# Designs tried in a protein design run: peptides against a protein of PDB entry 3J47. Part 93

Target 1, 121 residues: chain A of PDB entry 3J47
Amino acid sequence: IRLTNQLKSLKGLQSKLKDVVEYLDKVINKELPINHTILGKLQDVFNLLPNLGTPDDDEIDVENHDRINISNNLQKALTVKTNDELMVIYISNLVRSIIAFDDLIENKIQNKKIQEQRVKD
Target 2, 69 residues: chain B of PDB entry 3J47
Amino acid sequence: YEEKEESNLAATKSMVKIAEQYSKRIEEEKELTEEELKTRYVGRQDPKKHLSETADETLENNIVSVLTA

## One batch from the design tools (peptide; made by RFdiffusion4, then SolubleMPNN)

Design b2_p21_8_s3 (from b2_p21_8, 6 letters changed)
Fold by OpenDDE base, seed 3:
Structure b2_p21_8_s3 (fold): chain B 121 residues (1-121), chain C 69 residues (1-69), chain A 21 residues (1-21)
Amino acid sequence: as target 1 above (121 residues)
Amino acid sequence: as target 2 above (69 residues)
Amino acid sequence: SEKEELLKEIKELLEKIEKLL
């Protein structure tokens, strides 16, 4: 459910971005005027988003430690943080698996002892 | 879309909380392993079961964290 | 460093389990 909602939000943003690009192309071609209300809201969103450096510019200007936005140069720093968090989760899962295996081994040992007692009786 | 965004934000906040709780979960896992060890010495099944259940809950929380990430 | 400490703790738990086997 949560992943589906996140994907839906991302798809909505992608569709809106595509509409803006198409609108900008039409304005450049002098085909249509700019919808000022939509553009203003989009500008507000971009001002809240860390600056997407062009994909060719390797310069990471703003290290945002916050995991949120994958796309920006800030996203590279965020990707490193995400990788560290994924490693922690992976290690935690391994530890839990080890504990579960220990319990299984103990259960097997107990079952074996019960069987040995039944054979002696 | 807004509901999904709110869910993603909640998930991200949950991840931060999970990172903070990770150290606590590791300690809880160690305590469970110690209790299991103690239960093996005492020969009582109930404490061992409780340790196993707590370890399972810790694993489930990690899996949910991975799914949320 | 924190990851290395976590790995060390996991190894110690594994060793405790091995002693119980």
Scores: peptide ipSAE 0.412, ipTM 0.841, DockQ to the pose 0.010; fails the geometry check
Fold by OpenDDE base, seed 5:
Structure b2_p21_8_s3 (fold): chain B 121 residues (1-121), chain C 69 residues (1-69), chain A 21 residues (1-21)
Amino acid sequence: as target 1 above (121 residues)
Amino acid sequence: as target 2 above (69 residues)
Amino acid sequence: SEKEELLKEIKELLEKIEKLL
């Protein structure tokens, strides 16, 4: 199931990437205007792709044609970049959670100390 | 595409800056934790509160940065 | 490596918090 979903996503991404390449070629040839929506969708796909960049997928000998490899490398690079960004965000949120937890613990300790002082009075 | 690449480059530079700010924020958070440790030993509430507030502000800034990214 | 260093720093912070606990 996961592999099938990954394969489907990869096929979808590959199809989209092909569409982007075809679109880029048409834009380079001045046949079509730049469509920002395609780029946005590509970004959305990349934002969904952070799960694909595990190092184990680097061993896929993409023996396929040089142009596909360049596109895949760029897509991989963009995916890696997105993954790195998401990782930084995740780590940042984790650090924040830890700080907030530390503050809660300190507040609890202070409250306990205040209660103990009130019982002694 | 060039504008988006430039925007992505700017975003990447902003991310690097965010990472640097994050490292600085982590250091500030570490300082806050150290001050909390010190305040725990001194038994003074005021420094701990200030440290907590600074940590919260750092957290908020990180959340905003994450939301903006 | 930078991620690992950051994780190490986070772990150190957690250990400090645990010592406060």
Scores: peptide ipSAE 0.357, ipTM 0.830, DockQ to the pose 0.013; fails the geometry check
Fold by OpenDDE base, seed 2:
Structure b2_p21_8_s3 (fold): chain B 121 residues (1-121), chain C 69 residues (1-69), chain A 21 residues (1-21)
Amino acid sequence: as target 1 above (121 residues)
Amino acid sequence: as target 2 above (69 residues)
Amino acid sequence: SEKEELLKEIKELLEKIEKLL
């Protein structure tokens, strides 16, 4: 049961990775925008699979394992990169919001000054 | 696989560049906000508005750049 | 670290805004 669930999860991950690759190819080709939802799900999968980088010693064919490990490391790196980009976007939006609030405060202060001047006249 | 790795490396380099540009834009925005604050104290409303608008435009360009990358 | 610094700067700006309200 546990092994079967792990296999199912691995297959699901593999399918998702394929989808991510296809999506990335489409983004590179400017056919589609970056799907943040797919990226988020990929990040969740990576967070749940911390051990993708620990080579357990079993002698299985080094070449395919190296390619898979390189691919996984690359996908991990790409996921991290995408996370960093999303973080930058988030920070940018936050800064923009702060600027907007500053402008609102200034407008409020200006309005108050105008009202005070009108009361004095 | 190699082509994909190269593409990912190029994408990563582009993202690093975007992050650097973003950091620079954030610094510029901070400077504009400080100038706006100073302008608010001095009563120079027009320069403040211009700085705020410039900061907003810079942020927009950053967001668009990150979304496009 | 750079991101944290930016976040800190943003927080400081927010605090300044709050003081002005």
Scores: peptide ipSAE 0.385, ipTM 0.845, DockQ to the pose 0.014; fails the geometry check
Fold by OpenDDE base, seed 4:
Structure b2_p21_8_s3 (fold): chain B 121 residues (1-121), chain C 69 residues (1-69), chain A 21 residues (1-21)
Amino acid sequence: as target 1 above (121 residues)
Amino acid sequence: as target 2 above (69 residues)
Amino acid sequence: SEKEELLKEIKELLEKIEKLL
C-alpha cells in the first residue's frame, strides 16, 4: 500500500513536472503568460510531497534513486520557493487591501467630520 | 534535461530577485501605513492622502509583480 | 518566523483599522 501510494505520487509528480516544463517552455517562447493556476497546482503537489522523503534503505539501484531523490529534493525546494513566493504575493495583496481599507476608514471619518461641521454651521 | 535544469536555475534566481523586490515593496507599504497612522494623530488631511496614494501605488506594483510572477 | 512576523504586523494593521471604524 505505501509503495503503491509512493509510486502514484511519483507518477503524479512526474506528470506535473512535465506540465511545468511544457508551461515554462511556452512562457520562454512568449506563447503564454505565467499561469498562477499552474503554480497553485505545483504547490498542491509539493504539499503532498513530504510523504516521499523517508529514505527507507531498500536496495534499489542507488544511482537512479539518488537522481530521483535529488530531483525530488530540488523540486521540493523549488516548490517551497514557489509557495513562499505565492505566500509573499498573497501577504502583499492582503497588506494592500488592509491599507486600502484603512484609507476608506479614514475617508469615512473625514466625511463624518465634514458633515458634523456642516451641521454646526 | 540539462537545459531544463539551467532554465529552472535561472527561473529560481529570478524568483529570488522577485522575492527581494517584494520584501522591499512590503516595507514601503508598511512605511505608508505608519505615515497614515501618524497623519490620523496629527489630524491633517494632506499627509493622509499622500500616504494613501503611495499605498495604492505600492499595491499596484505588487499586483503587477504577482501577475508577472 | 519572518512570515509569522509579517502576519502579526498585518493583524496589527487590521486591528488599527477596526479601532478607526
Scores: peptide ipSAE 0.372, ipTM 0.844, DockQ to the pose 0.014; fails the geometry check

Design b2_p21_8_s4 (from b2_p21_8 with L7K D8K D15K E16K)
Fold by OpenDDE base, seed 1:
Parts: sequence; C-alpha cells; structure tokens
Structure b2_p21_8_s4 (fold): chain B 121 residues (1-121), chain C 69 residues (1-69), chain A 21 residues (1-21)
Amino acid sequence: as target 1 above (121 residues)
Amino acid sequence: as target 2 above (69 residues)
Amino acid sequence: SEIEELKKEIEELLKKIEELL
C-alpha cells in the first residue's frame, strides 16, 4: 500500500512535470504568453526540489544532507541519510530476530524438560 | 496522489520517531533478555514469556519501521 | 533565457523520476 501510494505520487508528479515542460515549450515558441504566476510557482517548486542537476556540493543544504529522502539529488544526499536510517532499522530487526530466536530456544528447552518429566511419570 | 503524499509524510515522521525509539527499543530488548535470564534462574515461566512477547513486539515495530522507511 | 534554464531543470527532474520508475 505505501509503496503503491509513493509510486502513484511519483507518476502524478511525472505527469505534472511533463505538462509544465509542454507549457514552457509553448511559451518559448511564443504560442502562449508567459504566465508569471505559473513560472513563479515552478520556481518555488524547483527551489523546494532538491537540485536534480549536478549536485553543486554547495547548494546541498548541509542540514538536509543527513535528512530523509524526499527528492532525488538532495535525495542522493538524503539517500545517504535514508540509507543510514535503513541500516538502523535493519540492525534493529536483526536484534529483534536474535531475541526472538533466543526465546524460541528457551521455549524448546522448557518443552523438552516438560516432556522428559512426563515420560518419567 | 494527495492521500499518498500525506501517507508518505506520515511515514517520514514515523521514521524520525522510529530512530528515536530505536535506542529505546534496544534497551527494552535488553531488559527482556535480562528478564528471561532472571526467569531462567528463578524457574518462573511468566517472566520469560513476557520477555519473549516484548521481544516480538520490538521485532514487529522494527519491521513496520523498515516498511515505513 | 531563464525560461529555457527552468525547462532544462524540469527535464532533468523528469529524467530522474523516470529512473526511479
């Protein structure tokens, strides 16, 4: 479900981005007047979008480099953060698994002792 | 799309919370292991069971965290 | 033009999205 929602959002973004490109092409070709409001919103989106271009190391807001994977280039730096988070989660899962196994082993040992007692009776 | 975005945002917030809770979960797991050890020595099944249950809960939370990440 | 630059940035974004799909 979550992955599907993420994929849907990404597809929606892709579609919107294509529409914007088409609009920009029409503006460049002078088929449509420049809508300053749309352009301003696009600029805002790009400013909010982690620079998808060549990560000029400098515009990677250093604070977001360690923060969660929202978008691709900042998302690459954020991918490092996300990878770190994933690693933490992975380690946590391993620890939980180990504890669960230890409990299973203890339960088996206890069950074996109970069975041995029953055989003696 | 909006619902998905909201879900992703919620998931992201959950991940941050999970990171904070991770250290706490590790401690909880240790406590459970200690209770198992104590139960092993005391011969009481109840503390061991409780430890196992808490370990399972910790594992489940980690899995949910992975799925959220 | 600034618009052409914005267009290029958008196209790069699209390419990255496509790579993720």
Scores: peptide ipSAE 0.409, ipTM 0.821, DockQ to the pose 0.116; fails the geometry check
Fold by OpenDDE base, seed 3:
Structure b2_p21_8_s4 (fold): chain B 121 residues (1-121), chain C 69 residues (1-69), chain A 21 residues (1-21)
Amino acid sequence: as target 1 above (121 residues)
Amino acid sequence: as target 2 above (69 residues)
Amino acid sequence: SEIEELKKEIEELLKKIEELL
C-alpha cells in the first residue's frame, strides 16, 4: 500500500513535469504565451526543493536533518543521516532479538525443570 | 497523490518520533530484562511473561521503523 | 533564458524522481 502510494505520487509528478516541459517548449517556439501562473507555481515548487547540485559538486550546502526525498546533493548529506538512522534501527533490532533469545532460553530451562520434576514423581 | 504524500509525511514524522523514543525503548527493554531476571530468581511466570511481551512490543516497533525508513 | 533554466531544473528533478522509482 505505502509503496503503491509513493509510486502513484511519483507518476503524478512525472506527468506534471512532462506537461511543464511541453508547455515550456511551446513558449520557446513562440507557439503559446508564457503562463505566468503555472511558471510561478513551478518556481515555488523548485524553491521548496533543495537545490539539485551537479553530482560532481561535493559541497553539501544544506544539512537537512530530515531524510525527505531531497535532491541528490542534499540526498548525500541526508544519506549520512539515513545511515545513522538505519544503524540505530539495526542495533535496536539486535537488542530485541537478544531479549527474545533470553526469553527462549528461560522457557527451555523451565521446560527442562518441569520434565525433571515429572521424572522424579 | 495527496493521500500518498500525507502518508509519506506521516511516516517521516513517525521516524523522528521513533528516534526520540529509541532511548526510551532501550530503557524499557533493559527494565524488562531485569524483570525477567528477577522473575527467574522468584520463580514467578507472570513477571517473565510481561517482560517478554514488552520486549516483543519493542521489536515490533523497530520492525515498523525499518519498514518506514 | 530564465524559462530555459527553470526547464532544466524541472528536467533534473524528473531524472531524480525516475532514479528513485
Scores: peptide ipSAE 0.401, ipTM 0.811, DockQ to the pose 0.115; fails the geometry check
Fold by OpenDDE base, seed 4:
Structure b2_p21_8_s4 (fold): chain B 121 residues (1-121), chain C 69 residues (1-69), chain A 21 residues (1-21)
Amino acid sequence: as target 1 above (121 residues)
Amino acid sequence: as target 2 above (69 residues)
Amino acid sequence: SEIEELKKEIEELLKKIEELL
């Protein structure tokens, strides 16, 4: 469910961005007047998007807090943060797996002891 | 879209919380393992089962954290 | 020019989203 929702949001964003691009193309082609409101909102979105520098300015590692949702340049910095988080999650899963395995071993040992007692009786 | 966005936002907030919760979950996992150890010594199935269940819950929470990430 | 820059930025965002998908 969560993954599906994230995917849907991403697809929605993609669609919106595509619409914006199409709108911008129409404005550039003088087919439509510049909608200042849409442009302003888009600009606000971009401003909220950590510096999507030009492809060449991709060098700046922007350290920003909320790692999941923000676009590529932030995504690289977010990728580092996400990697750290994923690493933590991985370690946590590993630990849980170890605990589960330990419990399994213990259960097996107990079962063996019970069987041994039954054979002695 | 909005529901998904809300879910993503919640997930992001959860990620920050996950770091904190992770430390806590590690401790909870240790406690579970200790209970299993105690159960092994006492020979009573119940404490061991409880430890196993807590470990499973910790694992599940980690998986959910990964999925949220 | 500013609109073109904004467009480029949006396109970059789109590309990033596509890479994430």
Scores: peptide ipSAE 0.427, ipTM 0.831, DockQ to the pose 0.115; fails the geometry check
Fold by OpenDDE base, seed 5:
Structure b2_p21_8_s4 (fold): chain B 121 residues (1-121), chain C 69 residues (1-69), chain A 21 residues (1-21)
Amino acid sequence: as target 1 above (121 residues)
Amino acid sequence: as target 2 above (69 residues)
Amino acid sequence: SEIEELKKEIEELLKKIEELL
C-alpha cells in the first residue's frame, strides 16, 4: 500500500512535469505567450527542490545530510545517508533474526525434553 | 496523489519516531533474550512465548521501518 | 535563455523521476 502510494505520487509528478515541458516548448516556439504565473510556480517548485547540481558540484549542503532521497548530487550525499540508514536497518533485522533463532532453539530443546519424559512414562 | 503524499508525510514522521524507538526496541530485544534464558532455567513455557512474541513484533517494526525508509 | 534553462532543469527532474520508476 505505502509503496503503491509513493509510486502513484511519482507518476503524478512525472505527468505534471511533462505538461510543464510541453508548455515550455510552446513558449519557446512562440506558439503561446509566456504565462508568468505558471513560470513563477515552477520556479518555486525548483527552489524547494534541492539544486540538481551538475554531478561536479560537490556542494554537500550539511543541512540535507539528514534528508534521505531528494535529487542526484544531493542524492549522492543523501545516498550516503540512505546507506547509513539501510545499515542500521540491516543490523536491526540481524539482531531480530538472532533472537528468533534463539527462541527456535529453546523451543526445540523443550520439545525434546517433553519427548524424553513421554518415553519414560 | 494526495493520499500518497499524506502517506509519505506519515512515513517521514514515523522515521523520526523510529529513531527514538530504535533504542527502546534494542532494549526490549535484550530483555526478551534475558527472559528466554530465565525461562530456560525455570522450565516454564509461558514467559518464553511472550519473549518470542515481543521479538517478532520488534522485527516487524524494523521491517516496516525499512519499507518506510 | 532563462526559459531554456528552466526547461533543461525540468527535463533533468523528469529523467531522475524516470530512473526512480
Scores: peptide ipSAE 0.400, ipTM 0.813, DockQ to the pose 0.117; fails the geometry check

## One batch from the design tools (peptide; made by RFdiffusion4, then SolubleMPNN)

Design b2_p22_1_s1 (from b2_p22_1, 12 letters changed)
Fold by OpenDDE base, seed 2:
Structure b2_p22_1_s1 (fold): chain B 121 residues (1-121), chain C 69 residues (1-69), chain A 22 residues (1-22)
Amino acid sequence: as target 1 above (121 residues)
Amino acid sequence: as target 2 above (69 residues)
Amino acid sequence: DLLKEQLELTEKATQLLREILS
């Protein structure tokens, strides 16, 4: 469910970006007037996006380190955080898998014992 | 899309909590493994099943956390 | 024999978990 929602959101974003690009191309080609409202919203989106290109601004809001690979410098920090989170998830999954395997082994042993008892009866 | 965005936001907030919960989940998983060991020794099915279920839940939560991350 | 095998498998799993946590 969560993955599906994330994929849907990403697809929606991609579609919207494509629409914006198409719109911008039409404006450049003088086919359509510039929609200031759309541009304003895009600018707002870009402003909300971590600054892709500025290496120097120290205010790497520590809070944004945990989120998705958006932009390069903040994105690098975010990428590191994402990697750490992925590692944690991977380890957790591995641990769960190990536990599940242990349970499966135990179940198999029990089933075998039950079968052996049934054969003796 | 809006629902997914909201889910992603919730997931991000949950990720911070997941880091804390991850440490706790690891401990819970260890406890489950210990219970499995005890159950093997004692031969009681119920504790082993509970451990397995808890391990599965922990794994599922980790998967969800990874997916949310 | 099967019980011994299960025990051994559980021990291996526990060891793997410890290694992951370390």
Scores: peptide ipSAE 0.404, ipTM 0.844, DockQ to the pose 0.013; fails the geometry check
Fold by OpenDDE base, seed 4:
Structure b2_p22_1_s1 (fold): chain B 121 residues (1-121), chain C 69 residues (1-69), chain A 22 residues (1-22)
Amino acid sequence: as target 1 above (121 residues)
Amino acid sequence: as target 2 above (69 residues)
Amino acid sequence: DLLKEQLELTEKATQLLREILS
């Protein structure tokens, strides 16, 4: 019973991992949008990033335009970097999940072999 | 403005470092998977278990990284 | 038979990992 449940769980996990991989492939191929939740969290992080570009109401001197552009560019660069980091984290998690799934499959197979040996004895 | 620029630069550098660390972790995970595959061919259970454990640890670290980011 | 199945599953997982890394 426990082994059977473990096998079922492993199969379920495998299916889920397959779905995740398929999803990731679709994301990489731009066939599907990036996970909205991840994007939302990134957006939240960006929103929490101080708007380096909110000039205080003081006189927008012409020299500040270049600085504002630099600040905006930096913010954009940071945003891109954050997105890349999130993507990397996502991929890493997926890879770990796949490895964990493989291990689970192996464990299930071993358990089945043990059960078969016990039945033969 | 200069302080903010420096802070942004530092943040960017930190992000690059995180990305590099992530890339390295992915590579390490691949190596572990290869070791598991090799272990299957050798028929040694212990290496497979170790690979699985390492994969789990890598996954956990990634999750922690996601939670920290 | 179970060993073969495990091997196949591991191979599939390895392939999936390669696809993710690629």
Scores: peptide ipSAE 0.407, ipTM 0.834, DockQ to the pose 0.019; fails the geometry check
Fold by OpenDDE base, seed 5:
Order: structure tokens, then sequence, then C-alpha cells
Structure b2_p22_1_s1 (fold): chain B 121 residues (1-121), chain C 69 residues (1-69), chain A 22 residues (1-22)
């Protein structure tokens, strides 16, 4: 149950991250205007992500377009990296879940064997 | 900008390392599963238990990684 | 019979794990 819930949460996160990536790609491609609200939410999400960098310098003054592009590229790179990490974590959790399931099956089989032996004695 | 780039590069390298560690954990989990299979054929319960425990540990580590991520 | 079925289920689960890892 807990593992399943974690997997579900991870899938949800993955989907959300995918949406964010798609949005960012559209912004980068100038297909959509920069939506400040979406960017703000995305920034909030990234801020909730473990601050890999020193928190202090990220007050990037909005004014320099070049800084915004670099920030966007960095953000994109970080997003991709984050997605990859999340994917790895997801796969790992799935694998663990399967192994745990196999163990449960084996335990159940063993329990049945023990019960059968007890009925024969 | 350069410092930020360096920080991002370092972060990326750390993520790659985490991914490698994850891959290794997955492999360890597979090995445990094989051991369980072997134990099942040999009729010894102990190897199966060990495989299950290793799988659980791998799952736990993944969960911790997800939570940390 | 039940033991055999469980064994088969375990084998299937193992196969699924391999597929996920691949």
Amino acid sequence: as target 1 above (121 residues)
Amino acid sequence: as target 2 above (69 residues)
Amino acid sequence: DLLKEQLELTEKATQLLREILS
C-alpha cells in the first residue's frame, strides 16, 4: 500500500514535470509568451527542490534578458536532470516493489507448505 | 554566472553519481531475486529470505532517494 | 497445486521485474 502510494505520487510528479518541461520548451521556442504566473509556480517548485545552489544569489534581477535566458537554460538543464533523477527513483521503487511482491508470494507459499505439513501430522 | 554554471555542473555530476548508485542498487536487487529463485529450487528458505530483505532495502533506498529528491 | 501456482506467480513477477529494468 505505501509503496503503491509512493509510486502513484511519483507518477503524478513525473506527469507534472513533463507538463512543465513542455511549457518551458514552448517558452524557449517563443511559441508562447512568458507566463509570469507559470514561471513563478515553476520557480516555487524548484525552490521546494533541494537548493543545490547557494540560495542567496538566485535573486536574479529580472531586467537582463541574457540572465533570463541563462537562467532558463539552467532551469531547463536542471529540470531535465531532475526528471532523469525522478525517473531513476521511480524505476528503483518499481523494482523494489516487484521484489517485495515476489517475497510476499514466496512467504505465502511457504506458509501454505507449513500448513499442509501440519495437517498431515 | 560562472559560479552558477559551476554549481549547476556540480549538481549535475552529483545527480549522475546518484543515478549510478541507483543502477547498482537495481543490480543488487536482481541478484537477490536470482538467489531467491535458486533457493526455491534447492528448497532452502534462507536464501529467499535474504533476497527479500535485499529487495526491501533497495526499495527503501529508492524511497529515500525519492523523498530526498 | 497451490504451491506450484505460487511458484509460477513468483516467476512471472521476476520476469516483470526484468522487463522494467530493461
Scores: peptide ipSAE 0.389, ipTM 0.829, DockQ to the pose 0.016; fails the geometry check
Fold by OpenDDE base, seed 1:
Structure b2_p22_1_s1 (fold): chain B 121 residues (1-121), chain C 69 residues (1-69), chain A 22 residues (1-22)
Amino acid sequence: as target 1 above (121 residues)
Amino acid sequence: as target 2 above (69 residues)
Amino acid sequence: DLLKEQLELTEKATQLLREILS
């Protein structure tokens, strides 16, 4: 049960990440405008990540262009980090799936053995 | 900028550590799976089940760790 | 025969895991 829930959560995350990537690609290709809602949600996810350096409060104004680049770089770094994390999660889920599959196979083998014994019997 | 860079560096280091831990856990899970496989060949069902359960627990812990990290 | 098939599947799964880890 817990494993299944984790797998489901991971699949959801993977799907969301895929959507984000697709969106970003479309934005890069100028095919679609930046979906602010998706970006906002992504930003929220990044903000919830504890170790993302909260820019300290102070220097507001001048660095807007560099801030956009820094924000983009940070966003890129965050995106890369998120991608790496998602990859790890994905791999973990795959491993879990493989284990579950192995268990299923074992159960099937056991069932077949039981059936064979019943037939002999 | 420097503080941000330091924070990013620390975060990156933490991520590397997490990745290493994850890799180790994956390896442990694989070992359990191999043992289960060996047990299957021997026809001992109970040990196989135990190994499978242990592998599942290991994976679960890894996922929780990654999510928490 | 089924046991052999299961074993083969398990081996394949293990190999896939190795590939993912590599």
Scores: peptide ipSAE 0.396, ipTM 0.829, DockQ to the pose 0.018; fails the geometry check

Design b2_p22_1_s2 (from b2_p22_1, 12 letters changed)
Fold by OpenDDE base, seed 5:
Structure b2_p22_1_s2 (fold): chain B 121 residues (1-121), chain C 69 residues (1-69), chain A 22 residues (1-22)
Amino acid sequence: as target 1 above (121 residues)
Amino acid sequence: as target 2 above (69 residues)
Amino acid sequence: DDLNKQLELNLKASELLREILS
């Protein structure tokens, strides 16, 4: 299920990126003005998927350096948020592992005590 | 796409909840460890086992949360 | 004795985790 959803998201992103490229080409050629609707959709995608639009892909678009910088900053902010979430998860897992380890140690101690009692009998 | 969006939203909400519950879980883990320590001195196995099981459940929940994120 | 030391280390680790999450 998760992998399938990720694949769908990736496909959606690919389609959106293609549309953006096509629009940008038209703007460069002075054939069309900037489409605000496309920009809005792009923003929505970035809000939903922080990893969308690798800085490298955005940096390639030379014409809108300032807009690219804004987009990159937003992407960076989203990446930081994602990293924070991952960090919390990591710490949680570490804590659980430590607890499990403590339990194992206690079990070993108990087993040792039982063995010592058996030897005394 | 819509299903993925819904899943991501749910995951985000879960993460916020996890952050809040995380502190509580850590406290519960500490309590279990203290009980284990007490049980070690008293020589009673039952309380220690219960603590261990609770810790395992907490770990499992965290793993599930990570997989959902 | 070694097991007791490990248990103490685990307790300390848990305390550190609480501090990080706080």
Scores: peptide ipSAE 0.433, ipTM 0.834, DockQ to the pose 0.017; fails the geometry check
Fold by OpenDDE base, seed 2:
Structure b2_p22_1_s2 (fold): chain B 121 residues (1-121), chain C 69 residues (1-69), chain A 22 residues (1-22)
Amino acid sequence: as target 1 above (121 residues)
Amino acid sequence: as target 2 above (69 residues)
Amino acid sequence: DDLNKQLELNLKASELLREILS
């Protein structure tokens, strides 16, 4: 269920991103004015969907967007924030994994001690 | 899509809380590690088990946080 | 001895992670 929802959200985001790209291309070509409503919605989507890239990769994408438009800067800022949050979660998971590993090591040590005691008996 | 959007909204609201909880969880993980060290030093299985359980709980909370984010 | 060393390394790794999160 959760994975399915994530997939659906990703598909929705992909579609929206495609629309945004098309719109941005038209704006760049001076065919259409900037639609603030679309940009706002895009920002909301970026806030909800953290980039799974490394923080460094996310920074690179943000720097490119900051130069183009104030709206893009906000979206980038939101993306950075989301990425930071994701990074924190990732690190937390890593810490938990390390703790679990430490417990495993301790269990192994205990087992070894038990075996040594059995050999001495 | 709507269900996912609702979940994302809830997650976003929870993210601030998660950030605060994350710091606390990290500290709890350290405490568990210290308990493991103490248990290793004392040679008692129970403290080690407790540390492992706390680490697992912290990991689970992080996973839930990721899923809600 | 090897297990103790591994545990120490894990503790150090956890400390590093804390530093990254801080």
Scores: peptide ipSAE 0.450, ipTM 0.840, DockQ to the pose 0.018; fails the geometry check
Fold by OpenDDE base, seed 4:
Structure b2_p22_1_s2 (fold): chain B 121 residues (1-121), chain C 69 residues (1-69), chain A 22 residues (1-22)
Amino acid sequence: as target 1 above (121 residues)
Amino acid sequence: as target 2 above (69 residues)
Amino acid sequence: DDLNKQLELNLKASELLREILS
């Protein structure tokens, strides 16, 4: 149950991320105006979520992660590290969800086979 | 500043450790999935179930780790 | 058949996740 819920949540997140990417692409292509509210929400998400797919580490303004006045460079490095960790955690959760989903599918297949056998009997 | 730097370094080290643990858990999950696949081919339902349960536990642990990180 | 396909897809997804985590 919990895993299934997590999977559902992850799927929802994936869908949302896809929508965001699509929106961003449209904005980049000047097909849609920049929505400040969406951008603000995205920024919040980026602050909460490690580097969602932006490859170039360079341009992300290291906003206020933890209070440690490490040199701007160290703070940046820590932020990157934190992001990486969050990414790993996220991926791990996804993997677990996928595994759980696979198991559910297998169970469903088995149940279906059992049901089919019962109908034949 | 130095104390803060040390604290940050410690935090960073902790994060690296968490990442390593996470990577290991992911690998374990993959192994379980492979075993499940193998079990499916062999037609042994019980091993598959066990793999699924282990995967779920691994996921739960990862979630807890994320929440505690 | 559809369930099998879904399972295969899940397996592939898991493999991809492994690759990302590697």
Scores: peptide ipSAE 0.467, ipTM 0.837, DockQ to the pose 0.022; fails the geometry check
Fold by OpenDDE base, seed 3:
Structure b2_p22_1_s2 (fold): chain B 121 residues (1-121), chain C 69 residues (1-69), chain A 22 residues (1-22)
Amino acid sequence: as target 1 above (121 residues)
Amino acid sequence: as target 2 above (69 residues)
Amino acid sequence: DDLNKQLELNLKASELLREILS
């Protein structure tokens, strides 16, 4: 559900961005007048979003480090954070698996002891 | 879309909380392992079972965290 | 004997995990 919602949000953003690009192209071609309200809102969105266009590793803004934003620079920082979180989860799972394995081994040892005792009786 | 975004935000916050709780869960898992070790020495099945259960719960929580991420 | 070795390995793994999480 959560992943589906995130994907839906991303798809919505992608669609909107496409519409904006198409609109801008039409305005440049003088096919449609500039809608100032839409442009203003879009500009606000762009100001809030880290610049996606520069692939270079430059300003990892610390505040957005936690949010996997589509922006490449922010994405790198977010990717690092995500990797760290995934590593922690992975290690935790390994620990749990080891504990479960230890319990299984102990159970097997106990079962073996019980069987050996039954054979001696 | 907004509902999904809100859900994702909530999930992210939950992950942060999980990360904080992770240290506690690891400690709890260690305690269970110690109890299992003690049970192995004492030969009592109940403490070992409890340790195993706690370890399983810790694993389940980690899985939920992964699914939430 | 094999089970004992596995248990020892599990203990070592748990210790390593503690070190990683520290």
Scores: peptide ipSAE 0.458, ipTM 0.843, DockQ to the pose 0.015; fails the geometry check

